Peptides against a protein of PDB entry 3V4O. Designs and how they scored, part 75

Target 1, 234 residues: chain A of PDB entry 3V4O
Amino acid sequence: DQPLAKDKVALLIGNMNYREHPKLKAPLVDVYELTNLLRQLDFKVVSLLDLTEYEMRNAVDEFLLLLDKGVYGLLYYAGHGYENFGNSFMVPVDAPNPYRSENCLCVQNILKLMQEKETGLNVFLLDMCRKRNDYDDTIPILDALKVTANIVFGYATCQGAEAFEIQHSGLANGIFMKFLKDRLLEDKKITVLLDEVAEDMGKCHLTKGKQALEIRSSLSEKRALTDPIQGTEY

## One batch from the design tools (peptide; made by RFdiffusion4, then SolubleMPNN)

Design b2_p15_6_s3 (from b2_p15_6, 7 letters changed)
Fold by OpenDDE base, seed 3:
Structure b2_p15_6_s3 (fold): chain B 234 residues (1-234), chain A 15 residues (1-15)
Amino acid sequence: as target 1 above (234 residues)
Amino acid sequence: SKGLQSTSGEIYYLP
């Protein structure tokens, strides 16, 4: 009855030391903590910090090589970003100011490539701002996606909004990771898990009216990050 | 897993 994963692979990218944009702090601790959590879930995890455009593209390529039929793929990104016309763009640390889509990585393009691998689950956790980039009016021409019903997007913020960092002494989590880390290990359908995270964010006085999680999913099966890997005993 | 060394960043591998 319980779905099984052929394998579980995650790519985590945290960009904070931008050359021509404001520095960030949260991605460091967020990537670190998420790495440890996903390891407990038996994910094969590659975690990278402060990637240039070239390095990000290579990282994604290597990530895709690890995907295959039935594999769970998870992409986490923390850093600067923007959303234009429903397309999410991750900003490399060497991106110019202003940056355009040609300088960035389009998440939806990555999704397309993941679908070609016939993955069992595609999860995107995007901890970035989703404001429109006024300096880029290009509409990416995306190929039609397959109907795989195995896609989950967790946006740290609602459309058109900003993501925030928690202000503590020293390094602290971003708002999204603060709540995500408390529930990530729960044995629940990933959309249910994220929905609970959304509720937690909504009830917190620090984030109420400030930042809200958006879940966009097409998931027809009860897939969880805790799903066991085929051929393994736990 | 395998990854690419960043010119300015850090890498964590947990295969």
Scores: peptide ipSAE 0.023, ipTM 0.535, DockQ to the pose 0.027
Fold by OpenDDE base, seed 4:
Structure b2_p15_6_s3 (fold): chain B 234 residues (1-234), chain A 15 residues (1-15)
Amino acid sequence: as target 1 above (234 residues)
Amino acid sequence: SKGLQSTSGEIYYLP
């Protein structure tokens, strides 16, 4: 009764060199480390850095083309972002200041499109700020989601809060990736894995009271990132 | 980004 993936595909986006916003550092390291880990899990990984709005939309479109029935899809984003009315917005490097929803990519819209592909698992790992954007009063009208019971959101921080990156001497991981990378290869249900990451973050003096992982999921099956690909031997 | 000094290094906000 081992769950199987028809295939496993991941899109990793790290935005750091913003034109009109503060530059970041952690996305560079985080994307590279996560790329290596996901490839060890036999994911087909597309990793991109510093994408404009046009490039981000194209990357998502290409990612969606790789998805099909039973495929595991994982989207990781590290960069500036915001959350309005429960909708997460990823900010491209060429976004204006201030940015609005029309300048950004809505994660929930991507989820809707992934559901249309009848994927086996949809995982979103969002390492971005979740504060409300007061400069955007737009109420997004999103398409209704299907009931697929195969959705997992890992938010690097809780609703309304900020995410952090750490710098010791030079480049270092963001807070979320610091803990995620230590457990990502474990053969566990993805929600259980993320829960353990959340506990690790909670025990660390660096993050206690500053940043807390939030898991939001509708996952009715014991799906893991380690699940074998159908037709392959492991 | 705004940074906070910690015992383990500098922490930067990711807005």
Scores: peptide ipSAE 0.035, ipTM 0.604, DockQ to the pose 0.110
Fold by OpenDDE base, seed 1:
Structure b2_p15_6_s3 (fold): chain B 234 residues (1-234), chain A 15 residues (1-15)
Amino acid sequence: as target 1 above (234 residues)
Amino acid sequence: SKGLQSTSGEIYYLP
């Protein structure tokens, strides 16, 4: 009795070339590799790089339009970010310095909108720093989330910690993607898969004691990224 | 902004 997806849609955003903040390198490679992997999993993938606030909001809106009842939705973000009061904020490339919540996209707000679509699975993979933004004093008042039991958050780092990218000559993955890519195609419940990624990451001497994957989930069904799409034989 | 080619083979244009 394997769960089925009505469809599978992913939005991947990698922000690197910030105007007022340090430039990043890993998102380029990470988005590219994740795109290829998700395509192998029959996801409809939209991958975008270096989005302004306006573009990010539009991308999310378009992504939401592709979601319907039973659809698997996956949002991946690699770039600058912060976390205030348990809310994750993705930072657009044109964000001012310092940036505030009004300049950024709140992931939990996106989740709320995804829940309204009655999705079958909501996966957020956030490869961003999770340090508190001291320049943002706004306490967001978010609407209560529905109890859908189909939510999975994979944070590349722990709360209050930073995410790292591998320092090599040339382009390299971030630490999170380095290990995620090795397991992403496995036919396992997504939370189990991420647990294994977390264990693999824990063995990395480069970031030992510096970065650890955090999984936050409310998933009552054995949903996997490998779940077949309804009515489709492969 | 730059976009990678979508799975549909189309270039995704943001409104």
Scores: peptide ipSAE 0.021, ipTM 0.548, DockQ to the pose 0.024
Fold by OpenDDE base, seed 5:
Structure b2_p15_6_s3 (fold): chain B 234 residues (1-234), chain A 15 residues (1-15)
Amino acid sequence: as target 1 above (234 residues)
Amino acid sequence: SKGLQSTSGEIYYLP
């Protein structure tokens, strides 16, 4: 009766030490904490930091090789990014200044490839800015996505806005992870879980009016990150 | 990176 995952695989990327762009701090802690949480959910987790364009593309390729029919795939990214024409671009640490689409990885292209694997669930958690990159005038022509009804996007910020990280003394979380980590282990439909995270962000005086979580989903089944893996005993 | 002063510290932009 309950939905089952054939397997659960996650790729976590945190880019901080950019060569030609401002350095970040939060991705280190955020990737570490998310890794521990996802492992508690029986995800196979690959966590990588400070990836060049070449390394990011290789990591995504290897991630895709682990996906198959019914597998839950989760991609988390924390770092610099931008959004043009509804397409999200992750910026590698060796990206030039200014960066363009050919220097970056398009999330929607990755989604298209994940759909070809006939995955059971595709979750994207993107902790990056979503402002337009005026230095990139390329209009993306992407292949049409299939109607799989198993897609969930959690954008750390709303469209056209910036994401934030907080630092008080030592290493600190990004705003998104600060709230996500408190609810990630809950046995709820993933969209419901993220909606509660969005409400938490909205109620917090530190983030109200500054950063808002956007959920974009096409999920026709009640699937959760806590769904058991087929063939496992509990 | 550009940051904002807050009650809990500084908030930095993640562009």
Scores: peptide ipSAE 0.033, ipTM 0.592, DockQ to the pose 0.111

Design b2_p15_6_s4 (from b2_p15_6, 8 letters changed)
Fold by OpenDDE base, seed 3:
Structure b2_p15_6_s4 (fold): chain B 234 residues (1-234), chain A 15 residues (1-15)
Amino acid sequence: as target 1 above (234 residues)
Amino acid sequence: SKGLQSTSGEVYLLP
């Protein structure tokens, strides 16, 4: 049977104008292009740029209110970030230098809350640095995740590595979005789609040996971003 | 808030 989504909701965050950290350029273009693509896939999309910690937390809270049983939830983040002890942290634009986990939003905590909503699919696309933050040695004690088999992580970079922007032009995509945008509308299981994106990235002379997509998933059903919304005409 | 309103084509910068 064709998988159905009760609804499809996406939150896209692009942080680029940091106060105490290097400014970025790609998030602006990446968020814009991804927004247009997800709307073609009938996602309800909220796209925000340059969020403070307070604004990011509010955005996530509002995003969670739109989730319910069977809803497809997608969170995209482009900006500075880090990964400590398997936990991914998104850095708000007003984060201090150095920042700590208390200044940032933990993706796994968001996932926990999404699971409580009994979502049909949870997709995280994280275009951020994944290096360890040496200034934060706190080991977070997170609640155990449920076994829902509906989780997909697309990391723009491998563990411990950096994400890159295209430098040979003015306003250009990040490396991840450059390849993702070409395949996002394909009617394929999301993990298969991302795997193809990974191959494209690996074959490109610009990125070969520099940046690699990592897919981490537990997805037992053939769920695609193209899945129709229940009760709608297509 | 208006800034968090579901959109059909716009990207928002919060004030």
Scores: peptide ipSAE 0.025, ipTM 0.547, DockQ to the pose 0.026; fails the geometry check
Fold by OpenDDE base, seed 4:
Structure b2_p15_6_s4 (fold): chain B 234 residues (1-234), chain A 15 residues (1-15)
Amino acid sequence: as target 1 above (234 residues)
Amino acid sequence: SKGLQSTSGEVYLLP
């Protein structure tokens, strides 16, 4: 009854040093800590910081090449972003001001490509703002998604809201990662795990009324990040 | 760009 992954692959992107937008700090620490945690979960992890549009697209392409039937794919992004018409856009560090969808990477498009790989699980952890970009009136034309029932979105903030990072003189975790890191290694269905993270965030005085985790999932199986890789000891 | 960690643990930059 234990679900098995053919393999587990993660792409982590943290954008901080934007050329034409406010610089961030949390992605550095968040990507680093998440990398170490996912490695403990036997993920093959590629972690990158401060990617241009060209580099981000290349990274995603390379990530997709690592995916195959039954593979667990996890994409984590920390940086500037926005959401228009239910589509999430990751902002590269060289994006213009204002940026438009053509300058950014659409997460749902990546999901579509992941589905074509017949992955066993698709997890998106998006630590970015989800506020509408009023400077972009373009309605993206996205390919229809397949019904795979293996999709999990963890949004660091609710729709239409902003994601925050703690302002310190030094480096510190963002709000989402602060709570996620405490539970990520738990052997639980990924949606259950994220739900617990959401509760933890809700109880924190720093985030109450400011930032709330949103989980969107279509996951029909009890898939966990701790699921063993097929052919390995478990 | 800066590669923080790869599957092998090596730090690399995307071309």
Scores: peptide ipSAE 0.018, ipTM 0.546, DockQ to the pose 0.026
Fold by OpenDDE base, seed 5:
Structure b2_p15_6_s4 (fold): chain B 234 residues (1-234), chain A 15 residues (1-15)
Amino acid sequence: as target 1 above (234 residues)
Amino acid sequence: SKGLQSTSGEVYLLP
């Protein structure tokens, strides 16, 4: 039986014009391309660029309001970030130098809030570095996650490693998006799809030994981004 | 951003 989504909602955030940190190039193109792809998959997509901390928090709040029981939620982030103690932090464009957890948005906290909405699927695609932030010594105490078995993390890079963007002809993609965009429309379980993306990255001479996709999931059902929305003609 | 030379172009770090 074909799994159904109550609805499909995506929030895409690309931060590149940082005030106190190096500027990035790839997020603009990556958000644009991913927006077009997700719309082809009938996602309701909100795409935002260069968000301050306040704006990012508001965007997440509004995103959460669109989630409900059975809804597929997808969060994509491209920008500066770090990972401390297994928690991923997205860095707003107005973050100070150095930034700390209080200046950033914790992805796992967002996941917790998504679980409270009883979503059908929670997908996080994080195109950011996962290096430890030595300037942040706080140990976050997060509420325990529910056992919902509907969570998928696609990390653009492995734990403790850096993410890259490639510029060839003025336009630059992140390495993650370069490979993801070629497979995103495939009708496959999302973890299987990401595994294939990981293999593509591993075979490419450009990225071999430099960047590897990490998939972290607890997905007990065959859920795909191509799953039809309830009440629609498919 | 910090860039690295590659065979296919310039690679920039996403810190």
Scores: peptide ipSAE 0.038, ipTM 0.621, DockQ to the pose 0.110; fails the geometry check
Fold by OpenDDE base, seed 2:
Structure b2_p15_6_s4 (fold): chain B 234 residues (1-234), chain A 15 residues (1-15)
Amino acid sequence: as target 1 above (234 residues)
Amino acid sequence: SKGLQSTSGEVYLLP
């Protein structure tokens, strides 16, 4: 029957006011809108902006403390980032120029820690560039992940590519959030939902040949963000 | 015209 979540917890990070890197605008609006949507889905949401390395690490640690067996965990990140050897790195606002892995947070390391919590669902929504960082030659040594079949990655862009935000006189969403927000409340398996977002995004003339959503998942159950929380009445 | 800014800082302008 309908899958149940023990609880639903989300950490949203939007980095835009970088000290040594170009400033961004979309993370502000994106985090705000996503916060409101996830709250409608009964997520416990922690939303943070412009985090230093220290603050980001603390936020992730606190997020992990809220995870437990059967809990749905969602991590959203909007900001600068890079991908080396299949590992995604989130860049704090106080990162040096150039930044290296030691200055950044590795998403796959976070996933490993989430798996140890025996979560019911692990969702990563990464609105960042995925280009190779040539200034970081470190080869990450990661432990093998467990086979939990409850992992979903939504990359705002393809491997080696860039993610974009719309520039105009006012505030606007990033491209990923522009389409995600229209479907996020739908009662569908999360991978199906993201696939529809990918199709919508693919029809956008602004991003033709520039940005495409990548979905990477190992999800054996029909888990949705709309899944009810155990012991609650809806 | 509209502009797209990469989250790496690069900017593209579209007609």
Scores: peptide ipSAE 0.021, ipTM 0.623, DockQ to the pose 0.757

Design b2_p15_8_s1 (from b2_p15_8, 9 letters changed)
Fold by OpenDDE base, seed 5:
Structure b2_p15_8_s1 (fold): chain B 234 residues (1-234), chain A 15 residues (1-15)
Amino acid sequence: as target 1 above (234 residues)
Amino acid sequence: MEEIYDPEWEKLLKE
């Protein structure tokens, strides 16, 4: 049977104008492009730029309120970040230098909250660095995640590696979004779709050996971003 | 995120 989504909701965050860290440019175009694509897929999309810690937490809270049983949830983040002990941290624009986990939003904590909503699918697309933050030695003790088998992580770079942004005079996509946007509308299982994006990045002479997409998933059903919303006519 | 300058990258990303 064709999988159905009760609803499809996405939160897109692009942080660029950091107060105490290098400024970025790619998130602006990437958020815009992804917004248009997800809307074509009938996602309800909230797109936000340059969020403080307070604003990011509020945005996530509001996002979670839209989630419920069977809802497809997608979180996209582009900005500074780090990964400590398998936990991904998104850095708000007002984060201090150096930043610590208490200043950032932990993606795995958000996932836990999404699981509590009994979502049908949880997709995380993280376009950020995954290097360890040596200024943060905190080992977070997170509650065990439920075994929901509906989780997909798309990391724009390898574990322990950096993500890159190309300097340019005008507006251009980031590296990850450049490849993602070409396949996002395809009617394929989300893990298969991302795998093909990874292959595209691997075949390109510029990205090969420079930046590689990592897919981490526990998805036991064939779910796609193109899955229809229950009760809707097309 | 690390910023780099590469004209080939820039060309690719503008396509």
Scores: peptide ipSAE 0.284, ipTM 0.870, DockQ to the pose 0.383
Fold by OpenDDE base, seed 4:
Structure b2_p15_8_s1 (fold): chain B 234 residues (1-234), chain A 15 residues (1-15)
Amino acid sequence: as target 1 above (234 residues)
Amino acid sequence: MEEIYDPEWEKLLKE
């Protein structure tokens, strides 16, 4: 039996032109390429670049409005970030230096809200560093998550480690996107797909020992990004 | 993310 999505919606955020932090280059290209790929997969894609805190929060709110029962939701973020006590924080371009959790968007909070929408699949692709922010000693108290068994996290790097982008004279991808884009269109369970991406990263002598993909998932169904949308011709 | 430069990466990007 082929799993079906009620709809497929993706929010892609690439932050690169930070005001108080080092500028990045890869998010521009990564968001662009991922947008094209996801659209080929019939995702409704909203792609945004260089969002302030206010804009990011609004974008997430609008994204959530598009989610409903059985909808596949995908959130991609490329930019600065950190992870404190298992919570991932996306850093807006107008974040102060140093930034704190109150200046950032907590991914787990977004997940909680997505679960309330009874989505069919929740995918987070986070291309950001996962090092602890020593300037933020706050521990957010999050509401308990539901047991939905439809959650997939693809972290571009391991916990406590950094994610990298390739500096090139021309347009270049981040390391994560470099490998992800080669497999994204494959008709495979999303966790299997990401696992293969992880293997590709591990086989490459340039990335081995430098950056490793971490997959954290609770996915009880064979859900793929290629799953057709219910009620559509295919 | 952090920027890195390695000439070998340029070769990889061309693949």
Scores: peptide ipSAE 0.181, ipTM 0.779, DockQ to the pose 0.405
Fold by OpenDDE base, seed 2:
Structure b2_p15_8_s1 (fold): chain B 234 residues (1-234), chain A 15 residues (1-15)
Amino acid sequence: as target 1 above (234 residues)
Amino acid sequence: MEEIYDPEWEKLLKE
């Protein structure tokens, strides 16, 4: 039987123009591309660029308000970030240098809140560095997650590794989005879809050995981004 | 995020 979503909501954040950190370029195009693709998949998409800490927190709050039982939630982030002890931190554009966890948004905390909404699917696509931030010595104590078996993480890079941005003139996709966009509309279980993206990255001579997609999932159902919304025709 | 320059990458990313 075809899995159904009560609704499908996505929050896309692309941070580029950092005040105290190197500026990025790829998030602009990547957010745009992903927005168009997700809309084709009937997601309600909110796309935001260059968010301060305050704005990011507000955006997440508003995103959470749109979530409910059975809703598919997707969070995409492109920008600076770090990972400490398995926790992913998204860096706002106004973050100080160096930044610490108190200046950033913890993805796992967002996941916790999403679980409270009893969502049908939680997808995180994180296009950011995953290196440890040595300037942040805090050990986060996160609340225990529920066993919902509906969580998928797509990390644009391996754990402990850096994500790369190619310098170019004009507009171009980032590395991760270049491969993701070719498969995102496929009617496949999201983990299978991401596996194929990972394979594509692995086969490309430019990315092989340089940047690899990591997938972490606890998904017991064949949930796809193409799943129809309940009450609609498909 | 580390910035790199590669003409071959540029071509790929613009496809």
Scores: peptide ipSAE 0.278, ipTM 0.845, DockQ to the pose 0.379
Fold by OpenDDE base, seed 3:
Structure b2_p15_8_s1 (fold): chain B 234 residues (1-234), chain A 15 residues (1-15)
Amino acid sequence: as target 1 above (234 residues)
Amino acid sequence: MEEIYDPEWEKLLKE
């Protein structure tokens, strides 16, 4: 009847103050907003800003320790990034210029580890550039993923495209979060929810033709972020 | 990420 999560855990990372790369602004507000929303959804949320490579790896490790069979895991990242050969790389604030895969965290590797935990749902929300890094010619050899049919990727940009930030005075959401936050609390299958966010972005005259949300999923069950936690009264 | 200035965007994002 109603899908249940064994638990719900989220790791949110916003990298802004890069040492060797352009600084960003949007992740600050975006992480804050998303944290509040996910907590309303009864997620256990760890939100971190401006992580070095070492700190990012530690954060991911701790995040993985909270995952187990049936647990909903959500990883959100806002910052610099790139995509090579279908692999998404999150760039720590202390990454060199230019950075390579060895300096970054591969999302697909994290997914592989999440699958080993037999999670109930794996959601990745990546607000980063997806351009190829020409300075990194490494072809990562990743282990084959299991067929778990519980994976959802939300890319703030199209494949091979850049993500944008709007220069502004004060604090404001990024483009992706501006639309995401309006729907995140809806009781809908996560892929349907994200699809509606994509439509909202497409209908807005400012984002239309400029930045589009890409959804890549293998989700065979009606899983929603609103799904209750097993064993709890609701 | 590329930072751009757009007054319309700024208004939208601050809402």
Scores: peptide ipSAE 0.243, ipTM 0.842, DockQ to the pose 0.386

